Peptides against a protein of PDB entry 6RGO. Designs and how they scored, part 300

Target 1, 392 residues: chain A of PDB entry 6RGO
Amino acid sequence: MALKLLGFNQDATCFSVISSNKGVTIYNCDPFGKCFELEKSTSNDEELDFLVEMLFSTSLIAVVDKTIGASKRKKLKIVNTKRKATICELTFPHEIMDVIMNRKIICVVLKSDQIFVYDISCMKLLRTIDVRGEKLKSTSKFRNSEAVGDIGVRVSLSTDNNSILCYSSYSKSDKENAPLNDIVVFDALKCIQINVLPAVHQSNIVCIACSPDGMLMATASEKGTIIRVFKTIDTENDEPILVNEFRRGSRPSRISEMKFNHDNTLLACVGESDTIHIFALPVTTTEADANEDDTLQQSSHSLSSSINGLQYISKGLANRFGKIIVSKIPTQSQQRHVAYIKIPENAKYRIGFPKDTTNTIHICGEDGNYLVYSIPRNEVGPCTLVKSNTFD

## One batch from the design tools (peptide; made by RFdiffusion4, then SolubleMPNN)

Design b2_p25_3_s2 (from b2_p25_3, 12 letters changed)
Fold by OpenDDE base, seed 2:
Structure b2_p25_3_s2 (fold): chain B 392 residues (1-392), chain A 25 residues (1-25)
Amino acid sequence: as target 1 above (392 residues)
Amino acid sequence: KEEERKKLEEEAEKILENLEKLKES
């Protein structure tokens, strides 16, 4: 059967799948099994396409039927999975491209490059962000970019209550085809722009991940060779703080998904390549709680030495023309993965980090495999398979 | 774990009930 993966929920306790015969199925990860099914309402042999965003492991889901020919591509449904009932329906002026949520906020991304921000508790519209309208204020020409490509506004939302929204925006370039290579950081609760990271890549941003706490953001361009990690809120001399630059590979390959673990120590990426890459982030010791308690010198000495050298805080040389050139971290200072998982060639995989086990990653494939891997702590190498399940 | 899951479910149920009431009004 053709499976299409929708992805993991916020804490990787569940994942969603489209089955050509059954419609949408939600699986629980532990204990492994089906927890919800949305039956196919139509007998048509049309390829099913859905957006499904689940509020953690709860009975609340957002659903968009994106099936071709369906007049429903502009409709968001809030569904109670226990009652199998649509509680709320919203209709948008344009096709829904993405839906993300946390405990406070739903964001709906439209094909018009608009982001609608809602209070989940009442579905009150808090903000409409018009990424295209922002471009027009900077660049006079409406090119209807019938850019045939899958290049639209990308979004990521923190899974905490801070509700930090990161989205791609159009650069201020006089070029008719300004790339989506800026990032805006937005407080979705207060409806304020916190930060703008200009020109974080040379080409369009195709993947964004926000950390669970909203303090970090990872970005990848269409090239998918370099991943950049920034602070979201903090700035140094009104300039964006680049924390890390990772090299995924030497060859271009699209990154489809990135995720931070729950303690911001790991960043995973997956895409069109045969390899999931896991990168280590420097532990930002917040200096705060150096309270005196004298206990146990456990000798975590050894791995600190090799990471210390590459605090190239690349001072973005603000060149005289106000272009924050994210200073190229020298190619020699680009960190590689600390761990990896080999996946089947041409298999689409999704990734998730469980909250309780920071050194564990959940993955699922359109091949019908749900896999749990242990991430090595003290060595560079392959992840170890801990658990496997199959689904159809 | 289970208490946090239960608390999240109770929060989701309250949201769903509130949205249902807002649809009937």
Scores: peptide ipSAE 0.603, ipTM 0.947, DockQ to the pose 0.860
Fold by OpenDDE base, seed 3:
Structure b2_p25_3_s2 (fold): chain B 392 residues (1-392), chain A 25 residues (1-25)
Amino acid sequence: as target 1 above (392 residues)
Amino acid sequence: KEEERKKLEEEAEKILENLEKLKES
């Protein structure tokens, strides 16, 4: 049976799949089992395509029928899964490319490179973000729909109530083919731009992950060889906005998904490669007043790999050439994975971090495997399989 | 855990009820 993965929800308690025969199925991770099915609305042997975004493990889902020939590609449905009823339907001027949500906000990405930001509580439009801007309206011949390779606006939303939206934007280069290599950080509640990170990669950004708290963001380009982690907010301190640079591999390979764990200590990535990579992030010890005496000698091997090689090009020159955020981190300072999972070649996998266990990762494959792995903390090596289930 | 799940479900139900009322108006 052909399966297509839609992914995990925000806390990795559920995942969604498309089955060719049944339509959309949502699985609960623990206890493992089907929790919802959306019946196939079309009798045709057309390849089913859907967007499904679930609000955590609740009865609220957003659904878009993207099936070829379906007049529904412009329609967002809010569905109550307990009642099996469509509560709200919104129609957009263009095809829906992505839908993301948290407890406060739902964002709808259109093929027009527009992001519609809604208050989920009333579906009131808070903002329309035009990523192309006004200048590109005159020269934007709609990228002929055929040559729209998978290069569009990418988005990620914090799972917390702060609702930090990170999205890819076009560089200000007067070139007709400006890459989507800028990042905008946006407060979706206040509808204000917080930050702009120019030219974070040389090519289009194809994957973005926001941390659960919205404080960190990870990016990958079409090359997928380097993952960069940024602070979303400029600290007043002369701290680098670029906090980490990870090397996934030497060979180009598309990254399809990245996720932070709930405490911002791990970043996982998956894509077209046979390997899920897990990277350790430096724990920002907030100096909480550790007055309490408990002598547990956790040998903090401070991986104080002194990123001394960031030649701070002084603030004064940066204003004329744009913030050169990408100092050439010496190739020697690029961190490798701390853990990995081997996956079948050509099987698409999705990843999720459960809230309760920061050293556990959930993965699911188009091969019908749901797998739970333990992540090693004391050594660099393979993850250990803890639980496995199959789905159809 | 279960209390947080219950609280999230009650929040989702309130959203769904509000959206239903807004569709009938």
Scores: peptide ipSAE 0.599, ipTM 0.946, DockQ to the pose 0.856
Fold by OpenDDE base, seed 4:
Structure b2_p25_3_s2 (fold): chain B 392 residues (1-392), chain A 25 residues (1-25)
Amino acid sequence: as target 1 above (392 residues)
Amino acid sequence: KEEERKKLEEEAEKILENLEKLKES
């Protein structure tokens, strides 16, 4: 049977899959097993497509039937899984492309590049963000969404109650073909823009991850060769703070998903490559615990000193393309992965970090494998398989 | 762990109950 992965919930306690014959199935990770099924409403041999966003391991899910049929693709359903009942239905003017939630907020991304922000507690609309609104004043041509591949507004939401929303936006370019290479940081509760990171990549951003606390974001472009990590809120001299620049690889490969672990020490990425990459983030030691372990000081000092030298090269290119965040990190000093997982070629995998075990990663594949890996802390190497389960 | 999961479920149930009431009004 063809499986399609919908991904993990916020704490990687559950994952969702589409089975061609059954519809949507939600699996619990521990103990491993089916916890919910959405039956296919029709016997038609149509390829099933769904969005399913689960509120942690609770009875609350958001569902969109994206299967062929223009009317259903515009409907968000809030479902009580215990009652097997649709509690709320919202209809949108355009097809739903993505749905993300936390304990406070649901964000609905439309094919129109609009983001609808709702208070989850009452489904009250807090904000409509029109990502095209600044651009549509100039060019009435809706890009025929068929010819522009899977390039749309990308979103990520913090899993905490601060509800930091990061989304891709169009750069301020008079060009009809301005890339989605800006990032906007938005307080979804207060409905205020906190920060704008202009031109974080040269091409469209295709993947964004927000940290659980909303303090960090990771971005990847269509090239998928470089991952950049930024502070979301903090700025230096009104400029975005680039915390890390990671090299996934030398060859272009799409990144489909990125995730931070719960303590912001690890960033994982997965996509069209045969490898899940895990990168270490520098632990921001709050000044308090700096007293004992002298051995970690050597790695931190090397990062601070190298920033001063490369002032000169950025001036020439900046003038014509706006404030491109030129990496101050020399291409030679780009950090590689600290750990990796090999996956089957062309297998689509999804990733999740469990809350209680910061050195553990959950992965699931369209091959029907649910795998738990231990991440090495002290050495660069492969992750160790700890648990394996299969699903159908 | 289990207590946090229980608290999250109770929060989700309250949300669902509130959404039901708002649909009937």
Scores: peptide ipSAE 0.601, ipTM 0.946, DockQ to the pose 0.859
Fold by OpenDDE base, seed 1:
Structure b2_p25_3_s2 (fold): chain B 392 residues (1-392), chain A 25 residues (1-25)
Amino acid sequence: as target 1 above (392 residues)
Amino acid sequence: KEEERKKLEEEAEKILENLEKLKES
């Protein structure tokens, strides 16, 4: 059977898959097993496509039937999984490209580069964000729908109640083909723009991750070689704070998903490569904990010599893209441990971080594998497989 | 853990009930 992965929920307690024969199946991670199944509405041999966003491990899901030929690609359904009933239906003017939610809001991304922000408790529209802006209404030739994998608006939402929404936006360049290389940070509850990060990459942003608390965001371009981590709210001299820059690889490869763990100590990425990468983030010691750890400074003198190569790359890029204040990443934060998981090159994988175990990652593949890995804390190396299950 | 899961389910059920009532009105 062909499986298509939809992804994990916010806390990686469940994941969703499309089975070509059954429809949508939601699996519970622990204990492992099917918790919900949505049967096909049509007997046709059409390739099934769905969006499914689950509110944690609850009975509330949002579903979009994206199957080709269906007028349903513009319909969002709120489903009660216990009752197997559609509670609410919303119809949009354009095809739904993405759906993201937390306990407070649901965001719907349209093919028109619009983001609809709703209060989930009543499905009241709080805001429509038009990412193209009013000026492009006259010249927007609809990008012909023919390019499989079209560069659209990307979104990520904090899983907390602060409801920080990060989205890709068009740069202010007067070029008809402005790249989606800006990031907007938006308070989705108050409907206020908090921050704008201009030109965070040279090319279109194809992947965004917001931290669970909304304090950090990670970005990757269509090249997928460099991942940048920024503060979302905090600025230094009205300039964006670059906290981290990671190199995934030397070869271009699309990143399909990134996730922070629940304590903002790890960032994972997955995509078209044979490798899931896990990057260590510097622990932001709150000023309160800085008083005790003054004793461990003495021993780390010797390894300083070899890392001189990374400093030269930062100076050259800073001059042409608006001054991304690379806050002096404390030299201690240069010892970023990287962990990895090898995956089959021909299988798409999804990633999730469980809340309860900050050094554990859940992954699932279109090969029918659900895998739990332990992440090494103090060393660069492979993750250790802890648990495996299969699904169909 | 279980209390948090229970609280999340109670919140989701309350949302679903509110949305059901709003559809009938």
Scores: peptide ipSAE 0.607, ipTM 0.948, DockQ to the pose 0.852

Design b2_p25_3_s3 (from b2_p25_3, 8 letters changed)
Fold by OpenDDE base, seed 4:
Structure b2_p25_3_s3 (fold): chain B 392 residues (1-392), chain A 25 residues (1-25)
Amino acid sequence: as target 1 above (392 residues)
Amino acid sequence: SEEERKKLEEEAEKILEKLEELKKS
């Protein structure tokens, strides 16, 4: 049967799938089993397409039927899964492209590059963000959505109550075809822009992940070769703080999803490649509990020293492209993965980090596999398969 | 934890109830 993955919930306790014959199914990860099923309303052999966003493991889900008809693709339904009832229905002026939520906020991304921010507790509209509105000085036609796939506004929301929203925006370049290579950091509760990270990549951003606490964001471009991690709120001399730059690979490959673990120590990425990559983030040891005694020479190779040489090249390119976040990290010192999972070629996978086990990753595939892996801490290597289940 | 899961479900139920009331008004 053709399966289409919708992904994990915020804490990786559930995942959702589209089965061609059944409709939407939500699975619980532990104990493994079906939690909810949304039956197909029509017997037609039409390819099913849905958005489903679940509020953790609760009875509250947001559903968009994207299968057929321009009217359904514009409707967000809030469903009570216990009652099997639509509680609220919102209609948008344009097709819904994405839906993301936490305990406080629902964000709805439209094909118009608008983000509608709602208070989940009453479905009151807090803000409409028009990502094109800043660009509307260019009379450039709607990019015919047919030819150059999946280039739209990307969003990620913190899973905490701070509700930090990161979204891709168009660069201020006067070019009609300005890339979606800026990041805006937005307080979704207060409806305030906190930060703007200009030109974080040379090409469109195709994937964003916000950390659970909203303090970090990861970004990947269409090239998918480099992942950049930034602080969301903090700035240094009014400039964005690049925390890490990771190399996924040398060959271009699309990244479809990235996730932080719950303690911000790991970043995972998945996409069109045969490999899920897991990167280690620097643990900010608060200086406090450095008791003197244990002389374990953790060679903290302070990457401090080698900064001096690369001053010369950056001056020339900086003038024509706006404040491109030039990687201060030499290409040779780009960190590689600390762990990996091999997946079948051409299989689409989704990833999630469980809250209770920071060294565990959940993955699910369109091949019908739900897999739990243990991540090695002290060595670079493959993850170990701990549990496997199948779904249909 | 199961207690956190229960608290989240109770929060979601209160949201769903409030949204159902707002739909009737």
Scores: peptide ipSAE 0.552, ipTM 0.936, DockQ to the pose 0.782
Fold by OpenDDE base, seed 2:
Structure b2_p25_3_s3 (fold): chain B 392 residues (1-392), chain A 25 residues (1-25)
Amino acid sequence: as target 1 above (392 residues)
Amino acid sequence: SEEERKKLEEEAEKILEKLEELKKS
C-alpha cells in the first residue's frame, strides 16, 4: 500500500499517515496502536492527499482534503475525533499549503504566500500576514512566480503558549527574483513582529523549526548543507544572534523536517538523505541565581573540551550597504552531528521528540516502520534502536 | 503525564463545544 506520512504531533505521542485504502489513520506511539481513522469518502482511485494537524493527543484535529478538486483544497475542517464530526469549516481564497497549531493558535498558510492566524478557541481571525504584499512594498515588481515550483512560505510555531511564529519572507533585494531567505519572528498571540533575520541563507529557505519554547529557531536552505540556529527574540546590537551553524553534509540534500527536543539540547533533521542527523546545542545556562546551600557534588564530567573553540563571532559585519551579512561561522567551527540514524534510501521519514525522554527520538517511515531510538549522551555515534512497530 | 493529557483533552473538548455553539448561532 502507498503510505504518505503526515508527521508527529507536537509531543510525538501520535503520528498521522495517509493510507491509499483507508484514508487518514492516526497512531498512538505508546501503547502503539490506531487511535483514530478517517475513512476516505470516495471509492475513486485518486491519490489521497491530506493535511492533518493534531492538538497534541486530543480529540481536536484540523484536516484539509487535498485530493478532490480545487474547492476542498481551500477548506479547513476542525474535526472532533471522538464524535467523528466536523465541528467547524473555514474556506480560504487560495489552496492551503500548511496548517500548524498549538493550544492557542492555528496558522493557515496559503499558496498565495498569505498566513492566516486564528485564535483556536473561537476560530477568530487575529491577523492576515501577506508575505507577497510585504515584498511588493519593498520591491515594486510583481513577478507572477507561478513557475518556480515547490518554493513557498515556510512556517514553524512554538508548541508552548508563547505562540512564537517563525516564517520565511522575501529578501528586500532589488532583484526581480528575490529569494525567500529572510525570517520573520512573530508573536502570534499579540500579533506583533518581534524580529527580522535578513538573508539567513543565500537561497530560499525550505525548512524552519521553532523550539518548543519559541526561544530558538533552525533554518535550512534548498542546499541543505548548513543548518543555522538563531535566537528568535534576543538581539545583539539590533543584530540577529546566530547560536549555532551545523554542517549536515558536503553534498546538497533537501531537508524536509527539523525538530528541537523539549529542553533545546538537541536538533534533529531528516530529508532526502539516508541519514537522520542529530546535533547538540550548547546548554544556555541561564544564570539562575544559585543560592548558596546544597553541596551535592554531582560530577559534571567535562564534555567541555571540544566546545571551547567556538568563538561565536556574533559580529554581523553590517557591510556599508545595510545588508546584515550573517557572519559566516568559519568552516572549521561548523559543528557536525553528535548522533545519527541510518534510514532506508528513498524512504521518507518523519521525526518527533517525546516530552518525557529528552534523549529519545521517535521516527516513522513511509515503509511502515515506527521506530524509537535512544540518543547517545557522551559519545558521537549511531543511535540505539529501543523499540520497533509496523503499520499499514 | 496522564493528568496533563486529561487537562489538554478537557481544553480541546471546551474548544470543540464552543465552536459547535458558534456554528449554530
Scores: peptide ipSAE 0.562, ipTM 0.939, DockQ to the pose 0.782
Fold by OpenDDE base, seed 1:
Structure b2_p25_3_s3 (fold): chain B 392 residues (1-392), chain A 25 residues (1-25)
Amino acid sequence: as target 1 above (392 residues)
Amino acid sequence: SEEERKKLEEEAEKILEKLEELKKS
């Protein structure tokens, strides 16, 4: 059967799949099995498309029927999975492109480049963010939405109660064809813009991940060769703090999803390539524990000699991106372990990090595989398969 | 944890009940 993966929930305890014959199925990861099924509303051989966002492993889901020809592409349904009932329905002026949630907030992204922010507890609209409208004060030309393919506003939301929303925005260039290469950081609860990261890539941003605590974000462009990790809130001299720059590969390849683990020590990415990449993040020692361990100063001398090889890569990249951002990556950030998982080249995969096991990753494929991998901590290498299940 | 899962389900149920009430008003 043709499977289409929707993704994991916030804590990777469940994942959702579209089956061409059944509709939407939600699987529990442990114990592995079907926990919910949404039957097809139509008997037609139409290619099913859905958005499904689950509130952790609870009975609350948001569903959008995106099937072609359906007037339902503008409708968000809040469903109680235990009752199999639609509790709430919201209708939007434009097609829904994405839905994200946490315990406090639902964000709905429209094809119009609008983000609707709701209080989940009452479905009250808190804010409408118009990503185009901030430009429209100067130029009345609606970009005809027909010519811009899969390029739209991307969003990510922190899974915690702080509800930090990161979204792609258009650069302030007077060009009619400005890229979606800015990031806005927004407090979704207070409805306040916290930060703006200008021109984080040269081309449109196609993937964003926010950390669970909302303190970090990862970004990738259409090229998918470089992943950048920034602090969301903190700035240095009113400039964005680039924590990490990772190279996924030398060949362009679209990144479809990125996720942080729950302790901000790992960043995973998946896309059109045969490889899931897992990058080690530096442990940001919060300054609070720095008072006791004054004793470990002595051993720093010997690591100086191996640094010479990596300096050549940094100088070549610093000339193509404005000198400012790349020069501030601390030299400590260069020694990073990378893990990988090989996947079938033609199978789309989704990724999730479980909360209770920081060195474990859950993955699922349109090939019908649900896989659990252990991530090596101390070496660069392949992940080890721990558990496998199949689904249809 | 199982206790955290239970607390999340109880929170989701309260949200769903409140949304059902708001739909009837």
Scores: peptide ipSAE 0.572, ipTM 0.941, DockQ to the pose 0.776
Fold by OpenDDE base, seed 3:
Structure b2_p25_3_s3 (fold): chain B 392 residues (1-392), chain A 25 residues (1-25)
Amino acid sequence: as target 1 above (392 residues)
Amino acid sequence: SEEERKKLEEEAEKILEKLEELKKS
């Protein structure tokens, strides 16, 4: 049976799948089992496609039926899962490409490269973000992205109440084929642009992750060889906006998803490769809690020396050519993974970090496996399988 | 925590109720 993964919710307590025969199923992770089913509305042998975004483990879900021929690709439904009822329906001028939410905000990404930002509590439109801007309205060339189906605006939203929205934007080059290689950081509550990170990659950004607190952002290009981690806010101190650069691999491979854990100590990535990679982030010790446990200092010293090498290169280049955000980090200072999980090469996997266990990762596959892994702390190596379940 | 899950569900229920009221107006 063909399964299509929709992914984990914000705290990895649930995940959603499309089953060709049943429609959408939501599983609870612990205790493992089905918590909701949305039946297929059509008897046709059409390939089912849905967007489902769940508000944590609650009865509130957003649903888009993207199935070919369903004529519903422009409709967002808010569903109460306990009542099995559509509470409200919004219709958009263009096809919905993505939906993301937290406790305050729902963002809807359209095929028109527009982002609609709503207050979830009343579905009031707060902002329409036009990522193409006014200059591209005259060129009615919608990229006939039928042939390049996968290059669109990418978004990520902080899971906290600060509601930091990160999205990919077109470079200011007047070229019709400008890459989506800029990042905009946006306060979704205040509807204010906080920052713009120009040219964070040489090619289109295909994956973005925001940290739960909105303080960090990870990006990957279509090459998927390098992951960059940035601060979302410019600190008044001459601190580099680029805080980490990780090497996933030497071979190009698309990254489909990245996630931070809840304490910003780990970044995981998954995609077309046979390997989930987990990277360690430097703990930003705020100077205040420097008093207690001596034992964590030994691992921090090796990371701090590598970060100091990053600072020296960024300061010298930033002054001469404007905000050169991407200093050429020497290839030798590119950090590798600290942990990994091997997965089947042709199975799409999704990842999630549970809130209560910062060294645990949840994964699920289109192969019907839900797996819980423990992440090693003191060694570079494979994760240990702790729990496994199957779904259909 | 179970208490946090309960608070989130109560918040989601209030949102859903308010959205249902706004649809009837």
Scores: peptide ipSAE 0.557, ipTM 0.938, DockQ to the pose 0.852

